# Peptides against a protein of PDB entry 6UG1, part 144

Target 1, 304 residues: chain A of PDB entry 6UG1
Amino acid sequence: SNEERKRRKYFHMLYLVCLMVHGFIRNEWINSKRLSRKLSNLVPEKVFELLHPQKDEELPLRSTRKLLDGLKKCMELWQKHWKITKKYDNVGLYMRTWKEIEMSANNKRKFKTLKRSDFLRAVSKGHGDPDISVQGFVAMLRACNVNARLIMSCQPPDFTNMKIDTSLNGNNAYKDMVKYPIFWCEVWDKFSKKWITVDPVNLKTIEQVRLHSKLAPKGVACCERNMLRYVIAYDRKYGCRDVTRRYAQWMNSKVRKRRITKDDFGEKWFRKVITALHHRKRTKIDDYEDQYFFQRDESEGIPD
Target 2, 301 residues: chain A of PDB entry 6UG1 as posed
Amino acid sequence: SNEERKRRKYFHMLYLVCLMVHGFIRNEWINSKRLSRKLSNLVPEKVFELLHPQKDEELPLRSTRKLLDGLKKCMELWQKHWKITKKYDNEGLYMRTWKEIEMSANNKRKFKTLKRSDFLRAVSKGHGDPDISVQGFVAMLRACNVNARLIMSCQPPDFTNMKIDTSLNAYKDMVKYPIFWCEVWDKFSKKWITVDPVNLKTIEQVRLHSKLAPKGVACCERNMLRYVIAYDRKYGCRDVTRRYAQWMNSKVRKRRITKDDFGEKWFRKVITALHHRKRTKIDDYEDQYFFRRDESEGIPD

## One batch from the design tools (peptide; made by RFdiffusion4, then SolubleMPNN)

Design b2_p21_7_s2 (from b2_p21_7, 9 letters changed)
Fold by OpenDDE base, seed 5:
Formats: structure tokens, sequence, C-alpha cells
Structure b2_p21_7_s2 (fold): chain B 304 residues (1-304), chain A 21 residues (1-21)
């Protein structure tokens, strides 16, 4: 019905705001000075020096290579620190079906939220789910004065799915779900003037995204609970930016159709949500990023 | 669910953040 379409649209909007504010809260928690002091001790001086290379005036690429090597070593150090990777409870922050949402509304199970103190303890011990692990990795890089962003792929329910029953069947449903991450890291490369993508936990990869990312979900089964639609970046200065354009090969032709921003009302609303979560002034880094997004938009073109 | 508590705490904080806009 038209009513059910409106209900799903509004529920998607509310859910998206809740996910985006969750990302903001986790970004505040990883800025903990107490956590920072503990995590900086995990990084040896030689690795710290690689994270902060001198500017090579002859070949800036040499400085980028040192940074990439430093990030690789940080990922290895983080693997050594992380002792216990817990499975997600149910589906974690992956996308729920409309049936699962309806059943959850009827079944008032008392779930306990992870408190800030419990999160900081989990990160410090290296015990938690993959999301806590990624968030802790971003905290470690920030403790080393690296300009690292927390990235969140927000998975609100698909308001474009009008099926009554959206039950997902499959013996490998969990494996397919966790094949691609929901949280990852970006690091600013001041030499190349680009963001470096780092997945320290799931794919264990470092990428300089040009046109495609390894972190973008591929295949029907993986996309059922992980649709790349809202990739939000949270920086150390409480900046909030939509970085979906980096990870979406087909932003205009495919991704936009699944976003609230497909219409003018949704675009204006989503801009208000981003503005509410963006607590810093614009910088030259934002100018370089916006220029990259513009070039990526022009290169994709308008879908026929 | 963890999501419903996330929804409640995040709704309260979202409402607080959205009041600043």
Amino acid sequence: as target 1 above (304 residues)
Amino acid sequence: SELDLLFKETKEKAEELLKKV
C-alpha cells in the first residue's frame, strides 16, 4: 500500500539517524585520553616514525610508501593485541529484514547496551566483536597522532523492498553477512592528498581507492545484509562526512536508487542530519575530498 | 533488542543533536 511505503520510508529515516548517532558516540569513545595512553604503548618508535615520514621533496611517493608500511605494521600489531574476536549477537549492525524488525517489536527482550566503560575495557583487553576491534584500531592510530577516521557503513532496512515477508534463508547466512565489514578506517595521506582505506580486522587490507574498493559488498548473498548505501566518516575532530562516493562504483546508476537522497526531500533531510553530526570547521582536506568526489561523479556520468 | 536500546539511547542523543540544528 501507499501507507506501508510511507511507514517503511520513515522507519528507514529514523533507523538511519540512530545508526549515524551510534557511529558518532563510538567516535567520541575512541577519543578517550585514558585509552589513547594505553594504545600508544602498543606502537614501537620505529613504527611511529613510519607513520610520520619526512616529506620527500623529490619523490612524495616515498613518503606515502613509508606511511603504508607503518599502517601495515600497525595492522600486524593490532592482530597481536586482539585476543578474542566474539561473534555478533544475532546480526549485529548488519541489515535486518522487515519481518525481523516486526518480530523484534513484539519480543521485548531486555538487551543491555555496551557502556562506555565496558567498551574501553574491551578495547584495552583486546576482547570483543569485529566492530569494537576496528574502533579500537582507529583509537590506536589516533593515539599515534595519525589523522584516522572511523568509517561506518550504515545498514538501515531497505525501504525500497516492499515484500511483506523478507525472511532470508541460507545455511551460510552468517558467513555471507560477515564477508564484508560494517566498520573500517581511513587515514589521511598528506603527501598524495588522499584518504587511504584500512580494514584491519575483516579483509586485513590497505587500499588506495581509485574507482573500486575491495570493501564494497559483491554477490547477492553478501548484499542481503550489507548494502553499500551510507558510508559515513567520523574524524578525530568530530567531523561527519558522507564518503559513499569513494566506495560506490555505481553511485548514480545503482546506489542512489536505494538511498533516502533519491528525492529532493530526502537529500535536504539527509544534509540536515550530516550537519547536525558535523562539529568542526571545513579544512583543505575536505576540499581535496570533495574534488575527488566531483571527479568520480563526472567519470561515472548520468545513467541512461 | 541491542538495536532497540541503541534506538532508545541513540534516539535521545539524536533528538539532543537534532535540537542544535
Scores: peptide ipSAE 0.027, ipTM 0.690, DockQ to the pose 0.722
Fold by OpenDDE base, seed 4:
Structure b2_p21_7_s2 (fold): chain B 304 residues (1-304), chain A 21 residues (1-21)
Amino acid sequence: as target 1 above (304 residues)
Amino acid sequence: SELDLLFKETKEKAEELLKKV
């Protein structure tokens, strides 16, 4: 019905806000001074120097290469720190079906929230799910004074899916779900004026995204619980930015159709949500990023 | 789910943040 379509749209909006606020809270927890002091001790001086290369005036690319090597070594150090990767309870923050949402509303299951103290302990011990691990990695980079962002691929239920029964078939569902991350890191390269993408936990990869990312879900089974629609960046200064354009090859032709921002009402609403979560002034980094997104929109063209 | 509790805890904060806009 039109009413059910409206209900699913509004539930998607509420869900998206809750996910984005969660990302904001986790980003605040990452800024813990107590955690920072502990995690800085994981990074040797030689690796710290690689994270902070001098500007090579002859070849700025040499400075970028040092930063990339420093980030690679940080990933290796993080793997040594992280002792226990827990499986997600159920589906974690991956996308739920509408049926799963309806069933969970009927079940008064008391879930335990991870408190800030428990999070800080989990990161400090190296014991937790992949999301806690990524968040801890961002905390380690921030402890080394790196301009690292927490990235969250927000997975609200698909309001464009009007099917009643969307039961996912069981056995391979977890493997396909966790094939691609929903949390990762970005690091500002001051030399190239670009964000470097870092997945320290899942794919264990560093990339300089041009047209496509390795982190973008591919294949039907992987996209059932991980749809690239709302990739939100949280910086160390409590900035909040939509960075979906970086990771979406087909933003205009495909991704936009699955976003609340497909219409003017949704665009205005989503802009308000971003503005509410954005607690810093604009910087030249934002100008370079917006210019990159503009060039990506022009290069994709108008969908046929 | 962990998510339903995430909703409950973040809903209030989300509403507070949205009231500032």
Scores: peptide ipSAE 0.030, ipTM 0.707, DockQ to the pose 0.795
Fold by OpenDDE base, seed 2:
Structure b2_p21_7_s2 (fold): chain B 304 residues (1-304), chain A 21 residues (1-21)
Amino acid sequence: as target 1 above (304 residues)
Amino acid sequence: SELDLLFKETKEKAEELLKKV
């Protein structure tokens, strides 16, 4: 019905705000000064120097290569620090079906809230789920004075799915679900004026995304619980930005149709949510990023 | 506006849910 369509749209909006606020809170927690002091000790001086290369005036690419090598070594150090990767108890922050949401409303299972103290202890010990591990990696880079962002791919239920039964069949669902990350890192390259994508936990990759990312889910099974729609960046200064354009090859033709921002009402609402979570002034880094997004929109063209 | 009401209600509910989580 039209009523059920409206209900699913509004529930999607509510769920999206909850996810975006969760990302904001986790981004605040990883700014802990106590955690920063502990995590900086994981990075030896030689790796710190690679993270902060001198500007090569002849070839800025040499400085970018040093930064990339430093980030690779940081991923290796992080793997040594991280002792136990817990599985998600269910689907974590991956996308739920409408049926799962309806069934969960009846089962008031008290989700045991992870307190800030427990999170900081988990990161400090190297014990937790993949999301905690990525968040801790961002904290380690920030402890080394690297301009690192926490990235979250928000997975609200698909309001464009009007099927009554959306049950997903069992056993292989977990492997396909966790094939691509929900959380990752971006690092500002001051030499190339671009964000570097870093997945330290799942795919263990470093990318300079131009047209496509390896972190974008591919294949039907992987997209059932991980649909790239809302990739939100949280910086060390409590900035909040939609960076979906970086990771979406087909933003205009495909991704927009699955977003609340497909209509003017949804666009205005989503802009208000971003504005409410964006707690810093604009910078030249935002200008370079917006210019890159503009060029990507022009290069995609208008979908026929 | 309907937009402002929806934003307010969504934010309040999100803040309430996140306090219970």
Scores: peptide ipSAE 0.029, ipTM 0.671, DockQ to the pose 0.068; fails the geometry check
Fold by OpenDDE base, seed 1:
Structure b2_p21_7_s2 (fold): chain B 304 residues (1-304), chain A 21 residues (1-21)
Amino acid sequence: as target 1 above (304 residues)
Amino acid sequence: SELDLLFKETKEKAEELLKKV
C-alpha cells in the first residue's frame, strides 16, 4: 500500500539517523586521550617518520609512496595487536530485512550495546568484532597525528523493497555478508590532495580510489546485507561528510534511486542530518574533496 | 514539517537510545 511505502521510508530515515549517530559516537570514543597514549606506543619511530614524510618538491609522488608504506606497516602492526576477532552478534550493523525488523520489534530483546569503557578496553586488549578493530585502527593513526577519518557504510533497511517476505536464502549468508566491510579508514594525503582508502581488517588493502573501490560490494548475495548507499566520513575534528560519491561508480544511475536523497524532500532532510553531525568549519581539504566529487559526477554523466 | 519533527524525535530518540547503550 501507499501507507506501507510511507512507513518504510520513515523507518529507513529513523534507522539511518540512528546509524549515523552511532558512527558519530564511535568517532568521539576513538578520540579518547587515554586510548591515544596507549596506541601511539604500538608505532615505532621509523614508521611514524614514514607517516610524516617531508614534502618532495621535485616529485610529490615520492612523499605519497612513503605515506603508503607507513600505512602498510601500520596495518601489519595492527594485525599483531589484534588478538581476537569476534564474529558479529547476528548481522551486526549490516542490513536487516523488513521481516527481521518486524520480528525484532515483537521480541523485546535487550540489545546489550557496548559501553564506552568496554569499547576502550576491547580496543586496548585487541579483542572485538571487525568494526571495533577498524575503529581502533583509526584511533592508532590519530594517535600518530595522522589525519584519519572513520568511514561508515550505513545499512538502513531498503525502503525501495516492497516485498512482504524478504527472507534471505542460503547457508553462506554470514560469509557473503562479511565479505565487504561496513567500517573502514580514510587518510588524507596532503601531497596528492586526495583521501587514501584503508581497509585494515577485512580486505587488508590500501587504495587510491579513482573510478571504483574494492570495498564496494559486488554480487547479489553480498549486496543483500551490504548496499552501498550512505558512506559517511567522521574526522578527528567531528566533521561529518557524505563520501558515497568516492565509492559509488554509478552514483547517478544506480545508487541515488536507493537513497532517501532521490527526491528534493529527502535531499533537504539528509542535508539537515549531515549538518547536525558536522561540528567543524569548512577547510581546504573539503574544497579538494568537493572538486573531486564534481569531476566524478561530470565523468559519470547524467544517465539518459 | 512532519519530517523535521520526525528528524527531531529521531535524533532525540537516537541520543536517548545511545545514552542507554
Scores: peptide ipSAE 0.029, ipTM 0.691, DockQ to the pose 0.111

Design b2_p21_7_s3 (from b2_p21_7, 8 letters changed)
Fold by OpenDDE base, seed 1:
Structure b2_p21_7_s3 (fold): chain B 304 residues (1-304), chain A 21 residues (1-21)
Amino acid sequence: as target 1 above (304 residues)
Amino acid sequence: SEQDLIFKETLEKALELLKEA
């Protein structure tokens, strides 16, 4: 019905805000001074120096290579720190079906909300789910004065799916679900004027995204619970930015159709949400990023 | 804390935005 379509749209909007606020809260917890002091001790001086290379005036790419090597070593150090990777409870922050949402409304399961103290303890001990691990990795980089962003791929229920039964069939549902991350890191490269993508936990990869990301879900089974639609970046200064354009090859032709921003109302509303979560002044880094997104939009073209 | 204030204000704004929707 038209009513059910509206209900799913509004529920998607509410759920998206809740996810984006969750990302904001986790980003604040990452900025813990107590955690920062502990995590900085994981990074040897030699690795710290690689994270902060001098500008090579002859070849800025040499400085980028040092930064990339430093980030690689940080991933290795993080793997040594992280002792226990817990499985997600059910689907974690991956996308739920409409049927699962309906069933969950009937079951008043007391979801134990992770407290800040428990999060900080989990990160400090190296015990937690992959999301906590990624968030802790971002905290470690921030403890080393690296301009690292927490990236969250927000997975609200698909309001474009009007099927009544959205049950997912398959014994491998968990493996397919966790094949691609929900949380990752971006690091600002001051030399190339670009964000470097870092997945320290899932794919254990570092990439300089041009047109394609390894973190973008591929295949039907993987996309059932991880649909790239809202990739939100949270920086150390409480900036909030939509960075979906980086990770979406087909933003205009495919991704936009699955977003609330498919229409002018949704675009205006989503802009208000981003603005509400964005607590810093604009910087030249934002200008470089917006220029990159513009170039990516021009290069994709308008879908025929 | 300043962080708690920022969070509260952010949440309030987010809730207002949800009421406008």
Scores: peptide ipSAE 0.030, ipTM 0.687, DockQ to the pose 0.112
Fold by OpenDDE base, seed 5:
Structure b2_p21_7_s3 (fold): chain B 304 residues (1-304), chain A 21 residues (1-21)
Amino acid sequence: as target 1 above (304 residues)
Amino acid sequence: SEQDLIFKETLEKALELLKEA
């Protein structure tokens, strides 16, 4: 019905705001001064120097290579720190079906909300789920004065799915769900004027995204619970930016159709949400990023 | 703290946006 279409749209919007606020709160928690002092001790001076290379005026690419080597060594140090990777309870922050949402409303399961103190203890001990591990990795880089962003792929229920029964076909194994991450890191390269993508936990990869990312979900089974639609970046100065364009190869032709921003109402509303979560002034880094997104939109073209 | 203020203001704005939806 038209009513059910409206209900699913509004529920998607509510759920998206809750996810984006969750990302904001986690981004605040990883700015903890107490955690920063503890995590900086994990990084030897030689690795700190690689994270902060001098500008090579002759060949800026040499400075980028040092930064990339420093980030690789930080991933190795983080793997040594992290002792216990817990499985997600149920589906974690991966996408739920409409049927799962309806069934969850009937089951008053007391969700144990992770408190700030429990999160800081989990990161400090190296005990937690993959999301806590990624968030802790971003905290370690920030403790080393690296301009690192927390990235969150927000997975609200699919409001474009109008099926009454939205049950997944029974083969959606936990393995397919967790094949791609929900949280990762970006690091600003001041030499190339680009963001470097870092997945320290899941794929254990560092990439300089040009046209496509390894972190973008591929295949039907993986996309059922991880649909690339809202990739949100939270920086150390409480900035909030939509960075979906970096990770979406087909933003205009495919991704936009599954976003609230497919129409003018949704675009205006989503811009208000981003503005409400963005607590810093614009910088030249934002100008370089917007120029990159513009070039990516021109290169994709208008879908036929 | 400054963080608590930012959190409160963010939550208030999020609740306002939910009332407009």
Scores: peptide ipSAE 0.027, ipTM 0.678, DockQ to the pose 0.109
Fold by OpenDDE base, seed 4:
Structure b2_p21_7_s3 (fold): chain B 304 residues (1-304), chain A 21 residues (1-21)
Amino acid sequence: as target 1 above (304 residues)
Amino acid sequence: SEQDLIFKETLEKALELLKEA
């Protein structure tokens, strides 16, 4: 019905705001001064120097290579720190079906909310789920004065799915769900004027995204609970930006159709949500990023 | 804390944005 379409749209919007606020809270928690002091001790001076290379005036690419090597070593150090990767309870922050949402509303399940103190303890001990691990990695980079963003792929229920029963048939294996991350890191490269993508936990990869990312879900089974639609970046200064364009190869042709921003109303609303979560002034970094997104939109073209 | 205030204000703004939808 038209009513069910509206209900799913509004529920998607509410759920999206809750996810984006969750990302904001986690981004605040990883700015903890107490945590920063503990995590800075994990990074040797030689690795810190690689994270802060001098500008090579002859070949700026040499400075980028040092930064990339520093980030690789930070990933290795993080793997040594992290002792226990817990499985997600249920589906974590992966996408739920409409049936699962309805069943969850009927079951007054007491969700145990992770407190800030418990989070800080988990990161400090190296014990937690993959999301806590990624968030802790971003905290470690920030403790080393690296301009690192927390990235969240927000997974609200698919409001474009109008099927009554949206139950996942059979063995949607936990393995397919967790094949691609929900949280990762970006690091600003001041030499190339680009964001470097870092997945320290899942794929254990560093990439300089041009047209496509390794972190973008591929295959039907993986996309059932992880649809790349809302990739939100949270910086150390409480900036909030939509960076979906970086990770979406087919933003205009495919991804936009699955977003609330498919129409002018949704675009205006979503811009208000981003603005409400964005607590810093615009910088030249934002200008370079917007220019990159513009070039990516032009290069994708209009879908035939 | 200043952080708790920012969070509260952000949540209130987010809830207000949902009422406008």
Scores: peptide ipSAE 0.030, ipTM 0.682, DockQ to the pose 0.116
Fold by OpenDDE base, seed 3:
Structure b2_p21_7_s3 (fold): chain B 304 residues (1-304), chain A 21 residues (1-21)
Amino acid sequence: as target 1 above (304 residues)
Amino acid sequence: SEQDLIFKETLEKALELLKEA
């Protein structure tokens, strides 16, 4: 019905705000001074120097290569620190079906909310789910004075899916779900004027995204619980930015159709949500990023 | 703390946006 379509749209909007606020809270928690002091001790001086290379005036690419090597070594150090990767309880922050949402409304399962103190302890001990691990990795880079963002792929239920029975094929569902991350890191490269993408936990990869990312879900089974639609970046200064354009190859032709921003009302509403979560002044880094997004929009073209 | 204030204001604005939706 038209009413069910409206209900799903509004529920998607509510769920999206809750996810984006969750990302904001986690980004605040990883700015803990106590955690920063502990995590800085994991990074040897030689690795710190690679994270902060001198500018090579002849070949700026040499400085980028040192930064990339420093980030690789930080991923290796993080793997040594992280002792226990817990499985997600149920689906974690991956996308729920409408049926699962309806069933969960009937089952008031008291989800044990992770407290700030428990999170800080989990990161310090190296014990937690993959999301906590990524968040801790961002905290470690920030402790080393690296301009690292927490990235969250927000997975609200698909309001464009009007099918009642999305029977997910049960047995491989978890493996396919966790094949691609929900949280990752971006690091500012001051030499190339670009964000470097870092997945320290899932794919254990570093990439300089040009046209497509390895972190973008591929295949029907993986996309059932991980649909790339809202990739939100949280920086150390409480900035909040939509960076979906970086990771979406087909933003205009495919991704936009699955977003609340498909219409003018949804675009204005989503801009208000981003503005409410954005607590810093604009910088030259934002200008370079917006220029990159503009070039990516021009290169994709208008969908026929 | 300043952080608690920012969080509270952010939550209030988010709740307002949900009432407008």
Scores: peptide ipSAE 0.028, ipTM 0.674, DockQ to the pose 0.109

Design b2_p21_7_s4 (from b2_p21_7, 12 letters changed)
Fold by OpenDDE base, seed 3:
Structure b2_p21_7_s4 (fold): chain B 304 residues (1-304), chain A 21 residues (1-21)
Amino acid sequence: as target 1 above (304 residues)
Amino acid sequence: TVLELIFKETLEKALELLKKA
């Protein structure tokens, strides 16, 4: 019905705000001064120097290569620190079906909310789920004065899916779900004027995204619980930015149709949410990023 | 706050639609 379509749209909006606020709160927690002092001790001086290379005036690419090598070594150090990777409770922050949401409303399952103190302890000990591990990795880079931001792929229920029964094929559901991350890192490269993508936990990869990312879910089974629609970046100065354009190859033709921003009402609403979570002034880094997004929109073209 | 207003408006509209369904 039209009423069910409206219900799913507004429930999607509410769920999206809750996810974006969750990302904001986690970004505040990883700015802990106590955590920063502990995590800086994991990075030896030689690796710190690679993270902060001198500018090569002859070949700026040499400086980028040093930064990439420093980030690779930081991923290796992080793997040594992280002792226990816990499985997600149920589906974690991956996408739920409408049926699962309706069933969960009937089942008063007390989700144990992780407190700030428990999070800081988990990161310090190296014990937690993959999301906590990524968040801790961002904290370690920030402790080394790297301009690292937390990235969150927000997975609200699909309001464009009007099917009543989305029976997920059960047996490989968890493996397919966790094949691609929900949280990752971006690092500012001051030499190339670009964000470097870092997945320290799931794919254990570093990439300089041009047209497509390795972190973008591919295949029907993987996309059932991980649909690339809202990739939100949280920086060390409490900036909040939509960076979906970086990771979406087909933003205009495919991704936009599954976003609340498909219409003017949804665009204005989503802009208000971003503005409410953005607590810093604009910088030249934002200008370079917006220029990159503009070039990506022009190169994709308008869908026929 | 602006966030609280957005949350309230979205919640009120979601609850209105849930009562009609």
Scores: peptide ipSAE 0.173, ipTM 0.810, DockQ to the pose 0.058
Fold by OpenDDE base, seed 2:
Structure b2_p21_7_s4 (fold): chain B 304 residues (1-304), chain A 21 residues (1-21)
Amino acid sequence: as target 1 above (304 residues)
Amino acid sequence: TVLELIFKETLEKALELLKKA
C-alpha cells in the first residue's frame, strides 16, 4: 500500500539517523587522549617517519609512496596488536530485512550497549569485533598525527524493497555478509591532494580510489546485507561528510534510486542531518574533495 | 539541538505512520 511505503520510508530515515549518530559517537570515543598515548607506542620511529615524509619537489609521487608504505606497516603492526576478533552478534550493523525488524519488535532482547570505558579497554587489549578493530586503527593513525577519517557504510533497511517476506536463507549468509566491511579508514594524502582508502581488518587493502573501490560490495548475496548507499566520513575535528560518491561507480544511475535523497524532500532532510553532525569549519581539503566528486559526477553523466 | 529536533520530528512521524498500519 501507499501507507506501507510511507512507513518504510520514515522507518528508514529514523534508522539512518541512529546509525549516523552511532558513527559520530564512535568517532568521539576514538579521540580519547588516554587511548592515543597508548596506541602511539605501537608505532616505531621508522614507521612514523614514513607516515610523515618530506615533500619531494621533483616527484611528489615519491612522498605518496612513502606514506603508502608507512600505512602498510601500520596495518601489519595493527594485526599484531589485535589478538581476538569476535564474530558479530547476529548481523551487527549490517542491513536487516523488514521481516527481521518486525519480529525483533516482539523480542525485547536487551542489546548490551557497549559503554565508552568498555570500548577503550577492548581497543587497548586488541579484543573485539571487526568494527571496534577498524575504529581502533583510526585511533592509532590519529595518535601518529595522521589525518585519518572513520568511514561508516550505513545500512538502514531498504525502503525500496516492498516485499513482505525478505527472509534470507543460507548456511553461508554470515560469510557473504562479512565479505565486505561496514567500517574502514581514509587517510589524507597532502601530496596528491586525495583521500587514500584503508581497510586494515577485512580485506587488508590500501587503495587510491579513482573510479571504483574494492570495498564496494559485489554480487547478489553480499549486497543482501551490505548495500552501498550512505558512506559517511567522520574526521578528527568532528567533521561529517557524505563520501558515497567515492565508492559508488554508478551513483546517479543505481545508488541514488536507493537513497532517501532520490527526491527533494529526502535531499533537504539528509542535508539537515549532515549539517547537524558537522561540527567544524570548511577547509581546503573539503574543496579538493568536492572538486573530485564534481569530476566524478560529470564523468558518470546523467543516466539515460 | 538541531539533531534532537530532527530525531523528534522523524520519530513522531514514524510513530504516527506505525499506528495507522
Scores: peptide ipSAE 0.164, ipTM 0.803, DockQ to the pose 0.059
Fold by OpenDDE base, seed 5:
Structure b2_p21_7_s4 (fold): chain B 304 residues (1-304), chain A 21 residues (1-21)
Amino acid sequence: as target 1 above (304 residues)
Amino acid sequence: TVLELIFKETLEKALELLKKA
């Protein structure tokens, strides 16, 4: 019905705001000064120097290579720090079906909300789920004065799915769900004027995204609980930006159709949410990023 | 806050639509 379509749309919007606020809160927690002092001690001076290379005036690419090597060594150091990777409770922050949402409303399961103190302890001990691990890695880079963003792929229920029964056709195995991350890192390269993508935990990869990312979910089974729709970046200065364009190869033709921003009402609403979570002034880094997104929109073209 | 207003308006509309279903 038209009413069910509206219900699913507004529930999707509410769920999306809750996810984006969760990302904002986690981004505040990883800015903890006490955590920063502890995590900076994990990075030896030689690795710190690689994270902060001098500008090579002849070949700026040499400076980028040093930064990439520093980030690789930071991933290795983080793996040594992280002792216990816990499985997600149920599906974690991966996408739920409408049936699972309805059934969960009937089940008064006491969701134990992770407190800030418990999060900081988990990161400090190296004990937690993959999301806590990625968030801790971003905290370690920030402790080393690296301009690192927390990236969150928000997974609200699919409001474009109008089936009454939204059960998954198969037992989407835990392995297929967690094949791609929900949280990762971006690092600003001041030499190339680009964001570097870092997945320290799941795929253990560093990439300079041009047209496509390895972090973009591929295959039916993986996409059932992880749809690339809302990739939100949270920086150390409490900036909030939609960076979905970086990771979406087919933003205009495919991804936009599954976003609330497919219509003017949803676009205006989503812009208000981003603005409400964006607590810093615009910078020249934002100008370079917007120019990159513009070039990516032009290169994709208008979908036929 | 602007966020609280967005949340309230979205919640109120979601609850209105959930009660009609």
Scores: peptide ipSAE 0.187, ipTM 0.808, DockQ to the pose 0.059
Fold by OpenDDE base, seed 4:
Structure b2_p21_7_s4 (fold): chain B 304 residues (1-304), chain A 21 residues (1-21)
Amino acid sequence: as target 1 above (304 residues)
Amino acid sequence: TVLELIFKETLEKALELLKKA
């Protein structure tokens, strides 16, 4: 019905705001001075120097290569620090079906919210789920004065799915779900004027994304709980930006149709949410990023 | 805050639609 379509749209919007606020709160927690002091001790001076290369005036690419090597070594150090990767409770922050949402509303299950103190302890000990691990990795890079963003792929329920029963049956459902991350890192490369993508936990990869990312879900089974729609970046200065364009190959043709921003109402609403979570002034980094997104939109073309 | 307003408006509309369904 038209009413069910509206219900799913507004529930999606509410859920999306809650997810984006969750990302904001986690981004505040990883700015903890106490955590920063502990995590900086994990990074040797030689690795710190690689994270802060001098500008090579002859070949700026040499400076980028040093930064990439420093980030690789930081991933290795992080793997040594992280002792226990816990499975997610149920589906974590992966996408729920409409049926699962309805069933969860009927079951007054006490959800134990992770407190800030528990999070800081988990990161410090190296014990937690993959999301806590990624968030801790971003905290370690920030402790080394690296301009690292926390990236969150927000997974609100699919308001474009109008099926009544959306139950997901399958023995490998968890493995398919966790094949691609929900949280990752971006690091600003001041030499190339680009964001470097870092997944320290799941795929254990570093990317300089041009047209596509390895972090973008591929295949039906993994896309059931992980749809690339809202990739939100939280920086160390409490900036909030939509960076979905970086990771979406087909933003205009495919991804936009699954976003609230498919219409003017949704675009205006989503812009208000981003603005409310963006607590810093615009910088030249934002100009370079917007120029990159513009070029990516032009190069995708108009979908036939 | 602007965020609280957005949350309130979105919640109110979601609840309105849930009562009609």
Scores: peptide ipSAE 0.175, ipTM 0.810, DockQ to the pose 0.059

